# Designs tried in a protein design run: peptides against a protein of PDB entry 7AE7. Part 46

Target 1, 321 residues: chain A of PDB entry 7AE7
Amino acid sequence: KVYKDLREFLEVLEQEGQLIRVKEEVNPEPDIAAAGRAAANLGKNQPAVFFEKIKGYKYSVVTNVHGSWQNHALMLGLDKNTSTKDQFYELNRRWDKFPVPPNVVKREAAPCKENVIDKDINLFEILPLYRINEQDGGFYISKASVVTADPEYPDDFNKLNVGTYRIQVKDRDRVGIQALAMHDIAVQLEKAEAENKPLPIAITIGNNPLVTFMASTPVGYNQNEYEFVGALQDGVPMDIVKSDLYDHLYVPAGSEVVLEGHIIPRVRTVEGPFGEFPGSYSGARLQCEVKIDRITHRTNPIFENLYLGIPWTEIDYLMAL

## One batch from the design tools (peptide; aimed at target 1 G272)

Design b2_p19_7 (made by RFdiffusion4)
Pose (drawn by RFdiffusion4):
Structure b2_p19_7 (pose): chain A 313 residues (1-149, 158-321), chain P 19 residues (1-19)
Amino acid sequence: KVYKDLREFLEVLEQEGQLIRVKEEVNPEPDIAAAGRAAANLGKNQPAVFFEKIKGYKYSVVTNVHGSWQNHALMLGLDKNTSTKDQFYELNRRWDKFPVPPNVVKREAAPCKENVIDKDINLFEILPLYRINEQDGGFYISKASVVTANKLNVGTYRIQVKDRDRVGIQALAMHDIAVQLEKAEAENKPLPIAITIGNNPLVTFMASTPVGYNQNEYEFVGALQDGVPMDIVKSDLYDHLYVPAGSEVVLEGHIIPRVRTVEGPFGEFPGSYSGARLQCEVKIDRITHRTNPIFENLYLGIPWTEIDYLMAL
Amino acid sequence: STLIEDPPLSDSLKKIIYS
């Protein structure tokens, strides 16, 4: 099976006993992060946890989507009990199908274009943002796929919420931004960027894939789907930016020129906090989202947690 | 480096998660 969006994958997870629904209202902190740690602590057949009600928020959160070998195998379309070695072999075989060019779809056909917010941008009206770890510098978006511009790149970068319409980003960790970053800051011009949340599991998996192999990213997702191309759609504001047609939330924005502010600290996969450093800020100019969006976020702590599964094979 | 500590898990969530 191939997943057109996060919601089909969550359906498969629930049918397979790999998704737990929390119906009672929970507080943002520390409840969501505590549940993410506990789900990771179950050790075997760790499920995704779906929070339907978060105090003070309108929408729902899902966590630990990738956080088990069962979830990982289901992401690949295999039986949930497929051994880790066999998943490795299946990934090794599919790796060679690269490239599989993506299908570009019309705006009216992309579920991520159902709702538009073009003014008075407020991330908190869409995403139930919360603190992941006690010493984090702020509320974080820890599982976004970020699109920048064959020169189109998708990657995962931790995003700290600074204001209702502003976030932080480590721009010097995106090694295609950094030639256009010099030109843009030298000329005081903005650099367009797209932040996608709630994606097909293979899109997130591809976004966590090492940068050393300069692939075409979306064309790699078609390879992981064993030759089935993925659907992408042009962003509203920037014609050279394409996002997954099925993303739950799309934040279209730009990197603010000549602005450095304190970002962090935040957790890193080696199990420790990072330090606080001066980093770039991104202004959100537009939000498009699916009706009743789902905030797919990720807990990060002492290994093994979901990030280890996203990096392993 | 400073290691990350576990967040406190409430009784209600513990019952749901480990059920």

Design b2_p19_7_s1 (made by RFdiffusion4, then SolubleMPNN; from b2_p19_7, 6 letters changed)
Fold by OpenDDE base, seed 4:
Structure b2_p19_7_s1 (fold): chain B 321 residues (1-321), chain A 19 residues (1-19)
Amino acid sequence: as target 1 above (321 residues)
Amino acid sequence: PTLIQDPPLSERLAKIIYG
């Protein structure tokens, strides 16, 4: 089984008994995180938790999507009871199929293009934002696949980077992004900032689960994560579409939400604290700031987000393979 | 480093998650 988008994966999770649907209205805090933690604490067969109704918001949230070995098996299109060992072997077998180039679809064929917001941008109208942990310094987008390119080689598809970074909401149309020196995005940003130029960026939310997985998996600077997604789909190309603002950026065709914008050159603002994967809060630091210039989204977009806490949680499963 | 505490789980959600 190959998934075109998050929705197809959620359908399979639900069919396989790996999704809990919360139909009653919940408070964004602490209910989303509390349920995510509780689901993680089940020890095995940890389900995704889908919240249909969030108090004060229009759209839904899903968490713990990658939160179990069963969900990982299903992500790979395997039986949910496939052993971790067999998952690992299958992952490695498929990894060797790299590269599998993505299919570039037309704009009209991309579900992420169903709706456009290009003025009066307000992230709170599109995403049910909340603090994941009580001491978080703000609202975080913790499971985005962030697309950037090398500004010196914008047409080199092999240098297109899809990564996962800590993103704090700063304003209606601004987010902070943690681009550490070890991240490929930091290399690209350094090049842009050397010329005092903005770095084009697309922050994609609610993707094909293998996109999210690969965005969280380190690859070589000259390797495209989308080509690994195709490999992990056992040779089936994934669908990508050109971003609206930038000809050189491509996003998953099935993304629930795409935030298009730019990293503001040579600007650093306070970001954090945030509860990190070790189960402890990081300190506040000066981080990059992104201006959101355009949003495209599916109708009734689903906000996919992580719960992070004391191990073992969803992030630990993402990092384990 | 400050450790993350588990968020408080409501009785309602507990029933949904564990029921």
Scores: peptide ipSAE 0.687, ipTM 0.968, DockQ to the pose 0.916
OpenDDE base, seeds 1, 2, 3, 5: peptide ipSAE 0.680, 0.675, 0.675, 0.009; ipTM 0.967, 0.966, 0.966, 0.352; seed 5 fails the geometry check

Design b2_p19_7_s2 (made by RFdiffusion4, then SolubleMPNN; from b2_p19_7, 8 letters changed)
Fold by OpenDDE base, seed 1:
Structure b2_p19_7_s2 (fold): chain B 321 residues (1-321), chain A 19 residues (1-19)
Amino acid sequence: as target 1 above (321 residues)
Amino acid sequence: PVLIKDPPLSERLAKIIFG
C-alpha cells in the first residue's frame, strides 16, 4: 500500500483500528495534548487521535499518527503486526532503491492548491494552534516538513532539503524556526545571510506519512528526501508540485497546508521554551524568523501535529529506525 | 531540566481513549 496523502493514511489507520475519532468539541488546551499522552501511554497499538471539532477553530487536528509500531508498519504498507525486526529489514531493503525521482504534477492536479491565501494572512484561521505542553512558550508546529534549497544552486534538485524543525508561531504571519548548525537548512541559510538575502521556504503540514518520516531522517546534503520517499514506497514515485512563489521549491502535492515565505536575513527573535523529545523543556533562545507570504491549503485542512512528552511518544517512533 | 508533566485528561476524553 502506497499513500498519496495524510488522508489516505488516516483512512487506513481507522480501518485497522489505529485511529480514535473524537467527534465532540474539545478545548485546544489541555485536551489535545492530554489525549495524545493518553494514547501514547497505551504501551502498544497506540492509535492516532483525530479531533473533528476544536473550540474556537474551524478545522481539525490529528496527533499521534506515527505513535506506534503498528502505525509505523502501516506507514510502510505492511501488516500492522509486522515485527520491528521485519520492519527494519524491509526499510533497509527499500532504502537501496534510492534514488526514486518524484513525479512533478501540474498545479491543477495538486490537492494542496485547492485554496489560496495571499493577503491578510492569519495562521490562526487555518491551523487550530495550541500549546503542546503547559510550559511551552507559545504555539508550535512540530510536525512540518520544511522545504528549502541551496541559494547558490537553486536548480540542483539533489540539494533540495526537506527537514523537520520546531516552529513556534510568533504572529499571524510569522513563525520562529530552529535552524541548528548541524541541519542542512542552516547551511543554506548561512549562504543567504552572507548576501543579506531572504531564504525561500515552504513549510508543509499534513503530508504522506513517509514524507514526514524522511523529513525526520537525516540524509546527505546532496540527497533529496523525496527520492528516498519513492524508495520507501518500494519504487513508486511520490507526487510533488512546484511552490507558488518559488520555481525551485517543490512541495508534496497532497499537503494539507503549505506555508510559503522566507527566512528574514540576519534577524533573530526569542523562541521557546519548548517541551522537547527527551521529555524536558528547553530554554528560550534567539531563533530565525520566517515571514509567511502565501498559504495554499486543502479544503478543510487537517493540522497534523506531534505530542511530545516523556518517552515514549510519537517522535520516538519516528526516530527509532 | 524541567520535566514535562502529563496533561490532565478529562473524564470524557478518558472514556473515548480507553473505552
Scores: peptide ipSAE 0.681, ipTM 0.968, DockQ to the pose 0.911
OpenDDE base, seeds 2, 3, 4, 5: peptide ipSAE 0.666, 0.656, 0.662, 0.658; ipTM 0.966, 0.965, 0.966, 0.965

Design b2_p19_7_s3 (made by RFdiffusion4, then SolubleMPNN; from b2_p19_7, 8 letters changed)
Fold by OpenDDE base, seed 4:
Structure b2_p19_7_s3 (fold): chain B 321 residues (1-321), chain A 19 residues (1-19)
Amino acid sequence: as target 1 above (321 residues)
Amino acid sequence: PTLIQDPPLSERLREIIFG
């Protein structure tokens, strides 16, 4: 099975007994993280946790989507009981199908374009934001697939980067992003900043689970993550759509939320601390800042966010394959 | 480095997750 979007995947998770639906209103803190930790502690068959009602917010949250080997099997369209070994073999077999170019769909055909916000942007109205861990320095978007391009080669689709970076909410229309030197985004940002130009960016939330997986998987600078998604879909192309603000940026057609904007050149602001993958907090550091200029989103957007803590948690499963 | 502590789980959520 191939998934067009997060919603199709969540439906399958629920059908397969790999999703817990919390229908009662919860507090953003600590309930979302607490349930994520509890789900991780099940040791096997760790389900996604879907929160229908979050106090003070309009929309839903889902966490722990990639939080088990069973969920990974289902992500690959395999039986949920497929062994880790067999998942690995299948992943490698499909990996060799690279490249599988995506389908570019029209704007009107892309669910992520159902709603537009282009003024008075307030992230808190769209995303039920919370601290993932108590000592986090703020609210984080931890499971976004971030799209950037090489500013020197904006039309080179092979240099289009889709990566996962920790993103701290800084204001209603601003986020901090950790762009480390080892990340492809840092190379692209360096080129933009050398000319004191903004770097165009699209931060996509709530995607096809293979998009999220590939965004978390390092690939070569001249390799497009979307073409790997098609490979991992066993040769079925994924659907992408042109961003609204930038002709050279493409986003998953089925994204729940797309934050379009730019990295402000040569600006660094304090970001962190944040609980990281080792199960420990990183210190606060000066990081890049993104201005959000436009939001597109599906009706009743689902905020997919990562839970992470002491291993093993969702991030460890994402890193294991 | 400071370790991440497990967040407190309400009894209601415990029942939902483990029930």
Scores: peptide ipSAE 0.683, ipTM 0.967, DockQ to the pose 0.903
OpenDDE base, seeds 1, 2, 3, 5: peptide ipSAE 0.681, 0.669, 0.669, 0.661; ipTM 0.968, 0.965, 0.965, 0.964

Design b2_p19_7_s4 (made by RFdiffusion4, then SolubleMPNN; from b2_p19_7, 7 letters changed)
Fold by OpenDDE base, seed 1:
Structure b2_p19_7_s4 (fold): chain B 321 residues (1-321), chain A 19 residues (1-19)
Amino acid sequence: as target 1 above (321 residues)
Amino acid sequence: PTLIKDPPLSERLRKIIFG
């Protein structure tokens, strides 16, 4: 099976007994993280946890979407009981199908375009933000697929980068982003900052699970993650759509939320601490800052976010393949 | 580095996840 979006995947997870639906109102803290940790602690068959109602917020949160080998099997459209060995074999087989170019859909056909916010932007109105762990320095968007391009080669689709970076919410319309020198986004940002220009960015949340997987998987600078998604879909192209602000940035057509904006050139602000993948807190550091200029989102958007803790948690499964 | 502690799980959520 191929999934167009997060919602189709969540439906399959629920059908396969790999999703717990929490219908009762929860507190953002500590309930979301607590349930994510508890689900991870099951050892096997770890389910996604979907929170329908969050106190103080309008929309839902889902955690642990990739939080088990069973969920990984289902992500690949395999039987949930497919062995890790067979999952690796199938992943490697499909990897050889690269490149599979995505389909560019019309704006009107893209679910991520159902709603637009272009003024008085407030991230808290669209995302049920919370601290993932008690000592986090703020609210984090931990499972976003971040889209950037080479400012020198904006029309080179092969240089379009889709990556996962830790993102701290700094204000209603600002986020901090960790762009490490080893990441493709850092190369692109360096070029923009050399000219004192903003770097266009689209932060996409709640995607096709293979998009999230590929955004977490390092590829070459001249390789497009969307073309790997098509390969991992066994040759079925994924659907992308142009961002509203930038003709050269393409986002997943089915994203729950798309934050469009720019990295502010030559600005660094304090970000962190954050509980990282080893199960320990990283310190606070000066990081890049993104101004959010436009939001597009699906009606009743689902905020997909990681729980991070002592291994093994969802991120460990994302990084294991 | 400081280790992440498990967040406290309410009895209500415990029943939903493990019940």
Scores: peptide ipSAE 0.694, ipTM 0.969, DockQ to the pose 0.892
OpenDDE base, seeds 2, 3, 4, 5: peptide ipSAE 0.682, 0.675, 0.691, 0.672; ipTM 0.967, 0.966, 0.968, 0.966

Design b2_p19_8 (made by RFdiffusion4)
Pose (drawn by RFdiffusion4):
Structure b2_p19_8 (pose): chain A 313 residues (1-149, 158-321), chain P 19 residues (1-19)
Amino acid sequence: KVYKDLREFLEVLEQEGQLIRVKEEVNPEPDIAAAGRAAANLGKNQPAVFFEKIKGYKYSVVTNVHGSWQNHALMLGLDKNTSTKDQFYELNRRWDKFPVPPNVVKREAAPCKENVIDKDINLFEILPLYRINEQDGGFYISKASVVTANKLNVGTYRIQVKDRDRVGIQALAMHDIAVQLEKAEAENKPLPIAITIGNNPLVTFMASTPVGYNQNEYEFVGALQDGVPMDIVKSDLYDHLYVPAGSEVVLEGHIIPRVRTVEGPFGEFPGSYSGARLQCEVKIDRITHRTNPIFENLYLGIPWTEIDYLMAL
Amino acid sequence: TLIEEWDPELVEKWKERFE
């Protein structure tokens, strides 16, 4: 099976006993992060945890989506009990199907274009933001796929919420931004960027894939789907930016020129906190989102947690 | 500095509930 969006994958996870629904209202901190750690601590058949009610927020959160070999196998469309070695072989075989060009769809057909917010941008009205770890510098979006511009790149970068319409980003960790970053800051021009949240599991998996192999990213997702092309749609504001047609939330924005502010600290996959450093800020100019969006976020702590599964094979 | 569980008792409670 192939998933057009996060919601089909969550449906499969729930049918397979790999998704737990928390119906009672929970506080943002530390409840969501504590549940993510506990789900990771179950050791075997760790499920995704779906929080339907978060105090003071309108929408729902899902965590630990990738955080088990069962979830990982179901992401690949295999039986949930497929061994890790067999999943490795299946990924190795599909790796060679690269490239599979994506299908570009019209705006009216992309579920991520159901709702538009073009003014008075407030991330908190859409995303139930919370603190992941006690010493984090702020509330983080820890599982976004970021799109920048065959020269289109998708990657995963921690994003700290700074204001209702502003976030932080480590721009010098996106090694295609940094030729256009010099030109843009030297000329005081903004650099367009797209932040996608709540995606097809293979899109997130591709976004965590090593940068050393300069692939075409979306064309790699079609390869992981064993030859089935993925659907992408053009962003409202920037014609050279394409986002997954099924994303739950799309934040279209730009990197603010000549602005460096304190970002962090935040957790890193080796199990420790990073330090606080001066990083770039991104202004959100537009939000498009599906009706009743789901905030797919990720807990990160002492290994093994969900990030290890996203990096393993 | 290593990340510690913010609330170990809460984490354990969640774990028991999920089991």

Design b2_p19_8_s1 (made by RFdiffusion4, then SolubleMPNN; from b2_p19_8, 11 letters changed)
Fold by OpenDDE base, seed 4:
Structure b2_p19_8_s1 (fold): chain B 321 residues (1-321), chain A 19 residues (1-19)
Amino acid sequence: as target 1 above (321 residues)
Amino acid sequence: MPIKDENPELVKEWEEKFK
């Protein structure tokens, strides 16, 4: 099975008994984190948790989507009971199919383009934001696939980067992003900042699960994550669409939410603390800031977010493959 | 600082809901 979007994957998770649907209205804090921990504590077959109703918000949240070996097997389109060994074997076999170039679809064919917000941007109206842990310094978007390009080679598709970065919501139309020197985005940002130019960015939320996986998997600077997604789909190309603001940025056609904007050059603001993958809080630091200039989203967008806590959690499964 | 399991009673309540 190949998935066009998060929704097709969630349908399969539900059919396979790997998704719990919470139909009662929940408080974004502390219920989402508590339920995420409870799902992680099941020990085996940890399901995704889909919250249909969030108090004070219009839209839904899903967490723990990659939170088990069963979910990883299903992500690869395998039987949910496929052993970890066989998952690794299949992953490696498919990896050798790289590159599988994506299909560029027309704007009208891309579900992520169903709705547009280009004024009075308020992230809280689109995303049911909550603290993942009580001691987090704010609300985090922890499972976004962030698209950037090399500003010196914007038309070089091989230098298009799709990565996962720590993103804190700072205001209605501002997010902090952690661009560490080891990340490809930091190389691209350095080039933009050398010229005092903004770095174009698209923050994509709620994707095909293989996009999220590849965004969390380190690849070479001259390798495109979308071409690996096609490889991991056993040679089936994924669908991408051109961003609205930038001709050189492409986003997954099926994204639930796309935040288009720019990293403000040479600006640093306080970001953190945040509960990180080792089960510890990373301290507050000065990090770069993104201005959100445009949002595109599917009707009734699903906010996919990561549950983070004491290992073993979803992030540990994402890093284990 | 280590992440602590917060609201252990609420977590247990959710664990029971998921059984």
Scores: peptide ipSAE 0.637, ipTM 0.914, DockQ to the pose 0.884
OpenDDE base, seeds 1, 2, 3, 5: peptide ipSAE 0.610, 0.616, 0.613, 0.621; ipTM 0.913, 0.905, 0.905, 0.914; seed 2 fails the geometry check

Design b2_p19_8_s2 (made by RFdiffusion4, then SolubleMPNN; from b2_p19_8, 9 letters changed)
Fold by OpenDDE base, seed 4:
Structure b2_p19_8_s2 (fold): chain B 321 residues (1-321), chain A 19 residues (1-19)
Amino acid sequence: as target 1 above (321 residues)
Amino acid sequence: MLIQDENPELVKKWEEKFK
């Protein structure tokens, strides 16, 4: 099966017994983190956890979407009981289909464009933000697929980067982003900052699970992650749509939330600490700052966020293949 | 610093709910 969006995947997870729906109102802290840890502790068949009602917020949260080998098999459209070996074999077989160019859909056909916020932006009104771990220095968006381009080659689709980066919420319309030198976004940012220009950015949340997977998978600088998503969909193109602010940025058509903005050139602000994938907190550091200029979102957007803790957690499954 | 499982009683309560 191929999934157009997160919702189609969550439906399959629920049908396959790989999603727990929490219907009672929860406190964003500590209940989401505690429930995420509890789901990870099940040892096998770790389900996604969908929180329908969060105190103080209007919208839902889902976590542990990639939190098991069963969920990973289902992401590939395989039987949930497919062995890790067979999943790896199938992933490699499909990888050889690269490139599979995405379909560019019209704005009116893209679910991520259902609602627009272009003034009085407040991330807390759209995302049920919480600390993933109690000692986190703030609220993190941990499963975003971040879209950037090469500012010297903005029309080169092969240089369009879709990556996963650590994002801390800093204010109503500001986020910190960790752009490490080894990341493609850092190369692109360096070029923009050399000219003292903003780097256009689209932070996409709640995607087709293969988009999230590929955004977390290193590829070459001249390789487009969307073309790998099509390969991993066994040759079925994914649907993308042009961003509202930038002609050269394309986002997944089915994203739950799209934060469009720019990295402020030559500005660094304190970000962290955050509980990282090894199960340890990284220190606070000066990191890049993004101003959010526009939000597009689906009606009743689902905030997909990572549970992160001592292995094995969702991040370990995302990085295991 | 390592991530510690905070609030072990609450985690256990959720584990019981998921059984």
Scores: peptide ipSAE 0.641, ipTM 0.912, DockQ to the pose 0.890
OpenDDE base, seeds 1, 2, 3, 5: peptide ipSAE 0.608, 0.614, 0.607, 0.609; ipTM 0.906, 0.900, 0.899, 0.902; seeds 1, 2 fail the geometry check

Design b2_p19_8_s3 (made by RFdiffusion4, then SolubleMPNN; from b2_p19_8, 10 letters changed)
Fold by OpenDDE base, seed 5:
Structure b2_p19_8_s3 (fold): chain B 321 residues (1-321), chain A 19 residues (1-19)
Amino acid sequence: as target 1 above (321 residues)
Amino acid sequence: MKIEDENPELVKEWEEKFK
């Protein structure tokens, strides 16, 4: 089976008994983190947790989506009881299908374009933001697939980068992003900053689970993560759509939320602390700052966020393959 | 403080809800 979006995957997780639906209103803190830990403690078959109602917010949260080997099997469209060995075999077999170019769909066909916010941007109106850990220095978007391009070669689709980065919410329309020197985004940012230019960025939230997986999987600088998603879909292309602000940035057509903006050149602001693996807080550091200029989103968007706690967590599963 | 030690009673309550 191939999934077009997060919603199709969540439906399958629920059908397979790999999703707990919390229908009662919860406090974003500390209930989301506590319930995520509780789900992780259920043993080997760790379910996703879907919170329908968050106090003080309009929309839903889902966590622990990649939180088990069963969920990984289902992500690959396999039986949930497929062994880890057979999952690796199938992943390697499909990897050889690279590249599988994505389909570029029309704007009108892309669910991520159902709603637009282009003025008075407030991230708190669209995302049920919370502290993942009690001592976090703020609210984090921890499971976004971040899209950037090479500013020297903006039309080279092979240099389009889709990665997962630590993102702290700083204001209604600003986020901090951790762009480490080892990341492809840092190479692209360095080129932009050399000319004192902004780096265009699209921060995508709530995606096809294979997009999230590939965004967390390091690939070569001249390899497109979307072409690997098509390979991992056993040769079925994924659907992408052009961003609204930038002709050279493409986002998953099925994203729940897309934050379009730019990294401000040569600006660094305090980011952190954040509770990272293996359960320690990182120090505060000076990191890049993103201005959000436009939001597109699905109607009733689902905020997919990472569960962080004791291993094995979904981050361990995302990195283990 | 380790993240593991945060709100242990509430975690236990959620574990019971999921059983």
Scores: peptide ipSAE 0.626, ipTM 0.925, DockQ to the pose 0.659
OpenDDE base, seeds 1, 2, 3, 4: peptide ipSAE 0.589, 0.591, 0.624, 0.601; ipTM 0.913, 0.900, 0.907, 0.903

Design b2_p19_8_s4 (made by RFdiffusion4, then SolubleMPNN; from b2_p19_8, 8 letters changed)
Fold by OpenDDE base, seed 4:
Structure b2_p19_8_s4 (fold): chain B 321 residues (1-321), chain A 19 residues (1-19)
Amino acid sequence: as target 1 above (321 residues)
Amino acid sequence: MTIKDEDPELVEKWEEKFK
């Protein structure tokens, strides 16, 4: 099975008994974190948790999507009972199919383009934001696939980076992003900042689970994560679409929410603390800041967010392969 | 370094709901 988007994956998780649907209204704090911990504590067959109703918000949250070996097997389109060894074998076999170039779809064919917000941007109206951990310094978007390009080579598709970074919500239309020197985004940001230029960015939320997996998997600077997604789909290309603001940025066609904007050059603001893996808080630091300039989203967007804590949690499964 | 810990009573309540 190949998944076009998060929704197709959630449907399969539910069919396979790997998704708990919470139909009662929940408080975003502390219920989402407590339920995420409870799901992780099941020890085996840890399900995704889908919260249909969040108090004070219009839309749903899903967490723990990658939170088990069963969910990981299903992500690969394998039987949920496929052994970890066989999952690794299959992953490696498919990895050798790289590169599998993505299909560029037309804007009208991309579900992520169903709705547009280009003025009066308020992230709280689109995302049911909450503190993932009780002592977090704010609300985090912890499972986004962030798209950036090399500003010196914007048309070099091999230098297009899709990565996962810690993102703190700072205001209605501002987020802090942790761009560490070891990340490809930091190399790209350094080049932009050398010229005092903004770095174009697309923060994508609620993706095909293999996009999220590859965004969390380190690859070479001259390797495109989308071409690995196609490889991991056993040679089936994934669908991407051009961003609205930037001709050189491409986003997953099926993303639930796309935040398009720019990293403000040479600006640093306080970000953190955040409860990191393996369940310890990182300190507050000065980090770069993103201005959100445009949002595109699916109708009734699902906010996919990470649960992380004392191992084993979703983050451990994402890093285990 | 502060260790994250969720409310054990609330976690238990959710564990019971998931059984």
Scores: peptide ipSAE 0.632, ipTM 0.919, DockQ to the pose 0.751
OpenDDE base, seeds 1, 2, 3, 5: peptide ipSAE 0.612, 0.621, 0.609, 0.614; ipTM 0.914, 0.916, 0.911, 0.910; seed 2 fails the geometry check

